# Peptides against a protein of PDB entry 7PB4: the designs that were tried, part 62

Target 1, 105 residues: chain A of PDB entry 7PB4
Amino acid sequence: KMLNIKEYKEKLLSTLGEFLEDHFPLPDRSVKKKKKNIQESSVNLITLHEMLEILINRLFDVPHDPYVKISDSFWPPYVELLLRNGIALRHPEDPTRIRLEAFHQ
Target 2, 218 residues: chain B of PDB entry 7PB4
Amino acid sequence: DALQMAVGYFEKGPIKASQNKDKTLEKHLKTVENVAWKNGLASEEIDILLNIALSGKFGNAVNTRILKCMIPATVISEDSVVKAVSWLCVGKCSGSTKVLFYRWLVAMFDFIDRKEQINLLYGFFFASLQDDALCPYVCHLLYLLTKKENVKPFRVRKLLDLQAKMGMQPHLQALLSLYKFFAPALISVSLPVRKKIYFKNSENLWKTALLAVKQRNR

## One batch from the design tools (peptide)

Design b1_p20_1_s4 (made by RFdiffusion4, then SolubleMPNN; from b1_p20_1, 9 letters changed)
Fold by OpenDDE base, seed 3:
Structure b1_p20_1_s4 (fold): chain B 105 residues (1-105), chain C 218 residues (1-218), chain A 20 residues (1-20)
Amino acid sequence: as target 1 above (105 residues)
Amino acid sequence: as target 2 above (218 residues)
Amino acid sequence: SERDELLLRQMVEELVILTA
């Protein structure tokens, strides 16, 4: 029984990774070149997969403070996506912090 | 036949060349309404028309009328419902259309051929509890769908928070009572033992039609 | 797509439940 759960979890992780790459890719760097004035903040945007990993890890590693500070590496549309779908929640007092929904609790 | 022509019109959209677009639309809409209320619609017709009603292809008035006549002859395909729910996420339909859809879903619940995929949408429906207009009907739907495996601590917390915000609504109490039945350890609060579960009469719009469907399928 | 967003939620929910 335990082996089947581990295998299933691994399969789910793999499927999620592929799913995110296919359906929620980062915007190609090429399109933003034309508007001159916005400082190309060289901030490397993280993938939605990486963002979810951070949020999941924080939820389990620090359950008493499961909030992650939104960094410049967080693509705003991904943050909005997670919030809109009830996957993440904003901190009630600090809008710059988000947590993963505690689906297990 | 007239019904096939009407369904085809809604599926393909108005052909540009028709001088009197509104008159043609009304004619086809009346055809669908007449057949639906007299005989019910085939599962394939419901599949097409339900998606159209929620897609935002037509105006709210037309969508509302289509949705009101989504009466099955025999069964509704679960796939049609899943597709319809996907349109609710897009937000192209009005709030009134969403309310009507949930009312319809509750009213027609027994006529849906399978429930496995609908049960997988439990989390989506649960998230819709935060909408005050939807909450009564969503509670009723969740009451029909809830299994022991769906009763999780985070959902209990959300229901209790909602109760704190909205007060002790009869529909919310009914759902909480069901949750307590499945997981008594998660709900420490004493819930009033209600002898009668009070949900809004979502079925009132289709009461006569539902009786007719049940009689035809006996 | 909206379908993709729904699937994303379901997958994340399941993953969190399995990780607990």
Scores: peptide ipSAE 0.651, ipTM 0.478, DockQ to the pose 0.649; fails the geometry check
Fold by OpenDDE base, seed 1:
Structure b1_p20_1_s4 (fold): chain B 105 residues (1-105), chain C 218 residues (1-218), chain A 20 residues (1-20)
Amino acid sequence: as target 1 above (105 residues)
Amino acid sequence: as target 2 above (218 residues)
Amino acid sequence: SERDELLLRQMVEELVILTA
């Protein structure tokens, strides 16, 4: 029974990764080229997969403070996506912090 | 068939050449309304029109009118409902359209052919409880959908938090009572024994039509 | 797509439940 759950979890993770790459890719950098003057803020955006990984890990590693600070690496549409779909929640007092919904609790 | 032409118009969109776009739109809308209220619509017609109503292809007034006439002749496809819910996530529809959709979904719930995929959307519906305008209707929907496996501690906490914020709303109490029925250990609070479950009559908009549908399908 | 967003939620929810 336990082996089946681990295998299923791994399969789900793999499926999620593929799903995110196919349906929620980062915007192509090419669109920023036309506005000449705005300094290439070299902020490397993280993938939605990486964002979810951070949020999931924080939820389980620090359950008493499961909030993650939104950095410049967080693509705003991804943050909005997670919030809109009830996957993540904003901190009630600090809008710059988000947590994953505790679906297991 | 006039209905087929009307559905085709909404599906394909207005052909550029029509000088009187508004008159044509109104004509087709009235055709759909007339057939829907008299006879109901086929599942395929509902599939097309429901998708259009929630896609944002037309204005809010038109979308509202289309949604109000989503009356089945026999059944509604679960797939149509799933697609409709997907449109709610895109956020192209107005708040009033969302409310109307949930009212429609509750009213038409028994006419949906299957519930398996809708049950998988439980978490999405539950998240919509935070919207004050949707909350009464979402509670009713969740009351219809809730199984023992859906009753989790985090959802209980969310419902209790909502109750603390909004007070002891009848629709919320009904849902909490159901939760307590499935998982009494998760709800330590004494809930008033309500003999009568009270939800807002979402069916009122379609009551006459639904009676007619039930009578025809006897 | 909206369907994709719903599927995403379901997958994440399931993943969280399985990780617990």
Scores: peptide ipSAE 0.653, ipTM 0.454, DockQ to the pose 0.604; fails the geometry check
Fold by OpenDDE base, seed 5:
Structure b1_p20_1_s4 (fold): chain B 105 residues (1-105), chain C 218 residues (1-218), chain A 20 residues (1-20)
Amino acid sequence: as target 1 above (105 residues)
Amino acid sequence: as target 2 above (218 residues)
Amino acid sequence: SERDELLLRQMVEELVILTA
């Protein structure tokens, strides 16, 4: 039973990774070229996969404070995507913090 | 067929060359409305038009009118509903359109051919409870959809928190009562024993049409 | 697509449940 769950989890993770790459890629840097004046603040945006990983890890590692602070590396459309779909929730008192929905609880 | 031409117009969009785009639009919209209210629409027609109404292809007024005439002749395809919900996620529709859609979904619930995929959207609908405008209708929808497997501790907490914020709303109480039925151990709060469940009558917009549909399908 | 967003939610939900 445990082996099957692990294998299934691994398969799901792999499928999720592929799915995210195919359907939710980061915007190509090329589109930013036209608005010259945005300071090249080299903010490395993280992938949606990485964002979800952070949120999932925080949920399980720190269950009493599962909130993650939204950094500049968080692409705003991804944050909105997660919130809109009920995958993540904003902190009730601090809109700069989000948590993953505790689907297991 | 006039209906086919009308549906085709909405699907393909307005041909650029028509000087009287608004008159043509109105003509086709009236055709759809007339057929829908008189006879209902085929599942295929609903599939096309429902998608158009929620896609943001047309203005809010047009989308609202299309959505109001999404009356089935017999059944609505579950796939059409899933596609429609997908459009809600994109956020191109107005708040009023979202409300109307949920009202429509509740009103037409029994005419949807299958519920398996819709049940998978339970979490999405549940997340929409946070929208004050949607909350009454979403509660009604969830009341129709909720299975024992959907009743989770986190959802109970969310409902109780929502009740604490919004007060004891009849629609929330109805849903909580159902949750307590499925999982009494999760709800320690004494719910007032309401013998009657009161939801807003979402069917009011389609009452006459729904009666006609039920009569035809007898 | 909106369908993709729904699928994403389902996958994440399942993943969280499996991780617990």
Scores: peptide ipSAE 0.653, ipTM 0.475, DockQ to the pose 0.579; fails the geometry check
Fold by OpenDDE base, seed 2:
Structure b1_p20_1_s4 (fold): chain B 105 residues (1-105), chain C 218 residues (1-218), chain A 20 residues (1-20)
Amino acid sequence: as target 1 above (105 residues)
Amino acid sequence: as target 2 above (218 residues)
Amino acid sequence: SERDELLLRQMVEELVILTA
């Protein structure tokens, strides 16, 4: 039973990775819209996969404070995606913090 | 066939050149309405029109009218329902459309051919309990879907929290009672033994149509 | 797509449950 769960989890992780790459890629920066002044904030956006990893890890590593501060590396559309789908929740008092939904509890 | 022309119009969208776009739309909408209420729609027609109603392709008034006409002749494809639910995630439909969809889903639940994929959407439906407008209908849907495997501690906690916030709503009590039946150890609170479960009658909008469908399928 | 968002939720939910 445990081996099957581990194997299934690994398969699910792999499938999720592929799925995210195919369906939720970061926008290609290649549309150089010419408009000058948007400060190229050098902030490297993280993938949705990385964002989910951070959120999942925080949920299990710090279950009493499972909230992650939204950084500039968090692409706003991904944050909105997670929130609108009930995957993540905003902190009730601090909108700059989000947590993964505790689906296991 | 007038119905095929109407469905084709909604699927392909309005041909740009027609000066009387609104009149044409109304004509086709009335055609769909008339057929749906008299005879029901084929599963393929429901598949097309249900997706259109939830996609945001048309205005809220049109979408609402289409959704009200999603009356099956025989069955509704589970795939159509899954696709429809996916549109709810995108948020292109109005709150009123979402409410209507859940009412429709509850009303038409027995006409859906399979439930396996819908059962996998349990978590999505459960998350919608936080919407006060959706909550009564979502509770009813969850009452129909809930299996022992769905009853988890976190969901129990969420339901109890909702009950604390909203009060002892009949629809919440019904769902909690079902949860207690499946997992009595997770619910320590004494729930009033309600012999009668009262959900809002979601079927009222389709009562006559549903009776007709049941009579045709006998 | 909307379907993809739903699938994403399901996958994440399942993953969290399995990690627990």
Scores: peptide ipSAE 0.652, ipTM 0.476, DockQ to the pose 0.612; fails the geometry check

Design b1_p20_2 (made by RFdiffusion4)
Fold by OpenDDE base, seed 2:
Structure b1_p20_2 (fold): chain B 105 residues (1-105), chain C 218 residues (1-218), chain A 20 residues (1-20)
Amino acid sequence: as target 1 above (105 residues)
Amino acid sequence: as target 2 above (218 residues)
Amino acid sequence: MHEAILYEKVQELVVVTAQL
C-alpha cells in the first residue's frame, strides 16, 4: 500500500513538472549572460515546480507554522497565480509569508 | 532596413571590433527613437527592446532612452510586459528605470493586447507601493488593474498604514476609494468623496506620441 | 483553463502526500 502511494506521488510530481514546463515556464532570460564580473546578486528565480515543492514540504514538515517566507527567488507572477487560484494563502498579518492550502483537512 | 539593423545591434550587443562603439550606439539609438516617435514600433520590436532596457545589458542612460521610445505602432504584447516585470524583480535596473517603467506601463496600458497575465502581477505591483518614488504610479496602475477579488483585508491594512505614514495622498485616496467601492465592509474609515480622481500625469512624456498612435489606429 | 488544471493537480498531490 505505502509503496504504491509513493510511486503514485512520484508520478503526480512528474506529470505536474511537465505540465508546469509547458504552461507556466519562467520568462526566457534569452539575454546571454556575457560574463561581466558585476556581482549581480543574480537572484535565480525558481520554477513553479520548485516553489510548489517548498510549499508542500513546509505544509507537512511544520503543520503548526506552514508558512514560507517569500524570497527574491519567488517569481511574483507565480505567487499571485497560487494565491488567486486558492492554491496558496497569504499570512493574515505578514504579506511576505504564504502557505499551501491544506487540501487534506 | 535601418530600424532592423538598430534593433539587431541592441539584441546581439556591440560587436567587439568597432573602434567607435559609442558613435555606433548613438546612431542606432537615434534610429530607434526617430522611428518610434514618428510611426511607433512593431510589437516584436518592443518585445526585444523593452527586454533589453530592463535587463541591465546597457547603462542607465541608454536604458532610459530605449524605454522612452517604447511607443507601439498598434499593440504591445502582454508577454513583453510580463518579461519586463520579471526583470524588475531581478533588481538589475536603476530606481529611475523602475519609475519610468511604471509611468510607461500606465501610459501604454490601453495598447496592451491582453491583461490576464498582468492581473497575476497584482501582488508584485502592490508590494512596490512601499517605494515612495514608485507609489504614485503604482497606485495609478493598481487603480486600472483592481478587481473585486484583489481587494483583501491585508491589502486594505497596508494601504491604510501607507496613508498613515505618507499622509492623505491623492493617488492613495483614489485607490482606497476604489477598494471601498468593491468592499465597503473592509474600509470603516470615512473617505472623502472625491468627485475627481487625480493621478500624476504619467502620460505627459508620451502625450504627443499617444495622440498620434490613437489617430493612426482610428 | 490551465489554472483550473493546476489547482486540481496540486490538490491531488497534497491529498496523496498526506497519505504518506
Scores: peptide ipSAE 0.660, ipTM 0.443, DockQ to the pose 0.309
Fold by OpenDDE base, seed 5:
Structure b1_p20_2 (fold): chain B 105 residues (1-105), chain C 218 residues (1-218), chain A 20 residues (1-20)
Amino acid sequence: as target 1 above (105 residues)
Amino acid sequence: as target 2 above (218 residues)
Amino acid sequence: MHEAILYEKVQELVVVTAQL
């Protein structure tokens, strides 16, 4: 029973990864080069998949403080995407922290 | 042959601004329609044309006509369906094309070679229940796809919420009854004992063609 | 539409993860 759930989780993660790659890819770094004035923030942006994994893991690993600090690696449009869709919630007192919605409660 | 030329035209697109573009388009479209309704299309032809119909490469009228003639000779590749669903996500197709696609998918469901990847799209189809125009056809599709593993508490809640908003729709009741069958503990609500499950007849557009396909594959 | 799909996929993933 547990093994089947783990396998199912991995299948969902894989399917999510493919979906995110197709529909929510990071902006190609090559396109940023032409707009001179945007400070080339040397920050390596993480994928939306990686961001969601971090948020999911935090929700279950630290249920009493399920909030993740928004780092410079978090692409702002992804953060906004998650918030506007009710997938994530901003911390009420700290705008730099977000949590995943507790869909299991 | 004429069909290969027609498929190639749709795949490559019109090369030059000839004044006869519309006549050429109509000629090739009629060729595809004639072959599809008489003999069905090969899986490879469906793969190409289905993607074209949903890509937004042509106008809605052309896309609708192409989609209506997506009749298999034998089978439809699951990969073609997955690609088609990906185009629905891109949002270049009209609402009417989406409805037609779901009707097509339900009608052609038995002719799809595999269902494993389509079953992975369960959540995508489930999200489309919120669209009033799609809901009847999506319920039918989900009725065909639903396995015990798909029946989750959050989906039950969403279906009940949808029922509260839309009322006791026959297609929604059919899906809820299936959910209750797989997971009776999740659905405490007494569902009306319907002797017959009724979905909108998606098959009506292709009924004659589907009978012919079934006869050829016997 | 993509955003709604994303919501559903994440919701399912969380629900499944909670069963582990």
Scores: peptide ipSAE 0.659, ipTM 0.423, DockQ to the pose 0.506
Fold by OpenDDE base, seed 3:
Structure b1_p20_2 (fold): chain B 105 residues (1-105), chain C 218 residues (1-218), chain A 20 residues (1-20)
Amino acid sequence: as target 1 above (105 residues)
Amino acid sequence: as target 2 above (218 residues)
Amino acid sequence: MHEAILYEKVQELVVVTAQL
């Protein structure tokens, strides 16, 4: 029984990943690798898939403080996407923190 | 050329050792302004300068002047707009810069090469309707972007709630009328049949420049 | 449509994860 649930979770994660790549891709930063040393902190943006994984893991690993700090790697349109659809909630006192909605509760 | 030197200055930032930093900045800014208003800027120049204007690298006065001269010679890359929206969300820009950006985006909408990625940002723009300063310009942008698939019951409720709060604003009525066109069953309220859609187009800072761009590309 | 589908997929994933 537990093994079947784990396999089903993995299938859902895989199917979600494919769905996100097709419909919510990161903007193609054609950063032409011009070699010059402009340390513009090209903060590598994470995918929406990676963002959701972080939020899901935090919800279950730390249920008493399920909030994740919004880093510069979080593409802001993705944060807004999750908030406006009720998938994520902003912390009431700290606008830099968000949690996943506890759909299981 | 003088424009390449000016763009390169903004891209690399001010060299620490220059005693006349402000004079150099003003010289390069005037160069960009003069070329932009006379000829327009190439898509690559707009990509660089638009990113700089919204990154918070320079002060609000400089960023405002750069943003005001983001006039295309031919087209604006959709990627440049998506990058710009990403900077708006990081929160390093002033409220006045956000307003100016939405005004710019509406004014330049027809010159953006593609709309597919911008359409994916629909929900982000829709959330910005709650900002009273942005609301008129966001309504205009959403009027340009809205497709049938964007018209959802929860968005209709949000627009009606905004109308209850702000009154029957012409820009909000225009957007609601478009929503009713795509999904008449979702909007039971009788909207006044306004034959003319009234967005504040009268205050387009770029009106003369846009006419010149359209004449050059005909 | 894609946003509604995203909500449903995430909801299902959270519910299934809670059963583990």
Scores: peptide ipSAE 0.654, ipTM 0.431, DockQ to the pose 0.313
Fold by OpenDDE base, seed 1:
Structure b1_p20_2 (fold): chain B 105 residues (1-105), chain C 218 residues (1-218), chain A 20 residues (1-20)
Amino acid sequence: as target 1 above (105 residues)
Amino acid sequence: as target 2 above (218 residues)
Amino acid sequence: MHEAILYEKVQELVVVTAQL
């Protein structure tokens, strides 16, 4: 039973990943890095998949404080997407923190 | 035509073989500027050039000049604006370019064909209120975008915190007044009834151009 | 349409994860 659930979870994650790549890709960084050494602190944006993984893990690892701090790596349109659709909730007192909706409760 | 050649140059980038890269760049830039200010640009030309201006493909001086001539002949595609916002998130544009973009977005707001996708970016724009250089223009943009559904307790708190930090700025006051209009229960503070909402009429760099666009589309 | 599908996929993933 548990093995089947783990396998099913992995299948859901993979299917979600493909879906997110197709429909919610990051902005194309196709501007070739001309290697000029200007440390443009190009904050590496994470994928929506990675963002969801962080949120899911936090929800289950720290259920009493399931909130994740929004970093510069969080693409703001993704944050808004999750909030708008009720997938995530913003902390009532700290707008820089979001949690995943507890769909299992 | 000369404009198509200029747009194509910016899109494809400088061909390696041109010995006088700077002269060629300046020639094409002047072509775009001249057409944009005289007649405006087609939506497709704006799509291409706006993307280029924010992508970091060229230097800040060139990007600034391109962005200043993003004047529509008729309309601006919402998709072009969404793509532009995506480039702001990548962080390859200068702070001055970001300011200019928000000024442009406010100035051109009525010429954007649709607002549905732009409205979905409300949270992104709201997050940009923390940038002191952007704040006046972002407040103006948010004033144009804000619906009742956007007025949330945490956003009210953020605006009040900004007001506490920065003082009673006219642009913050305008946005707060709109928030109070939509959700009076969330804003217990008495806001002075300003009969006129004064966003800094930042000398609309495009005022003359926009008047010309409106006259041509009558 | 895609946003609704996203909601469903995430919901299912959370529910399944809770059973682990």
Scores: peptide ipSAE 0.659, ipTM 0.444, DockQ to the pose 0.308

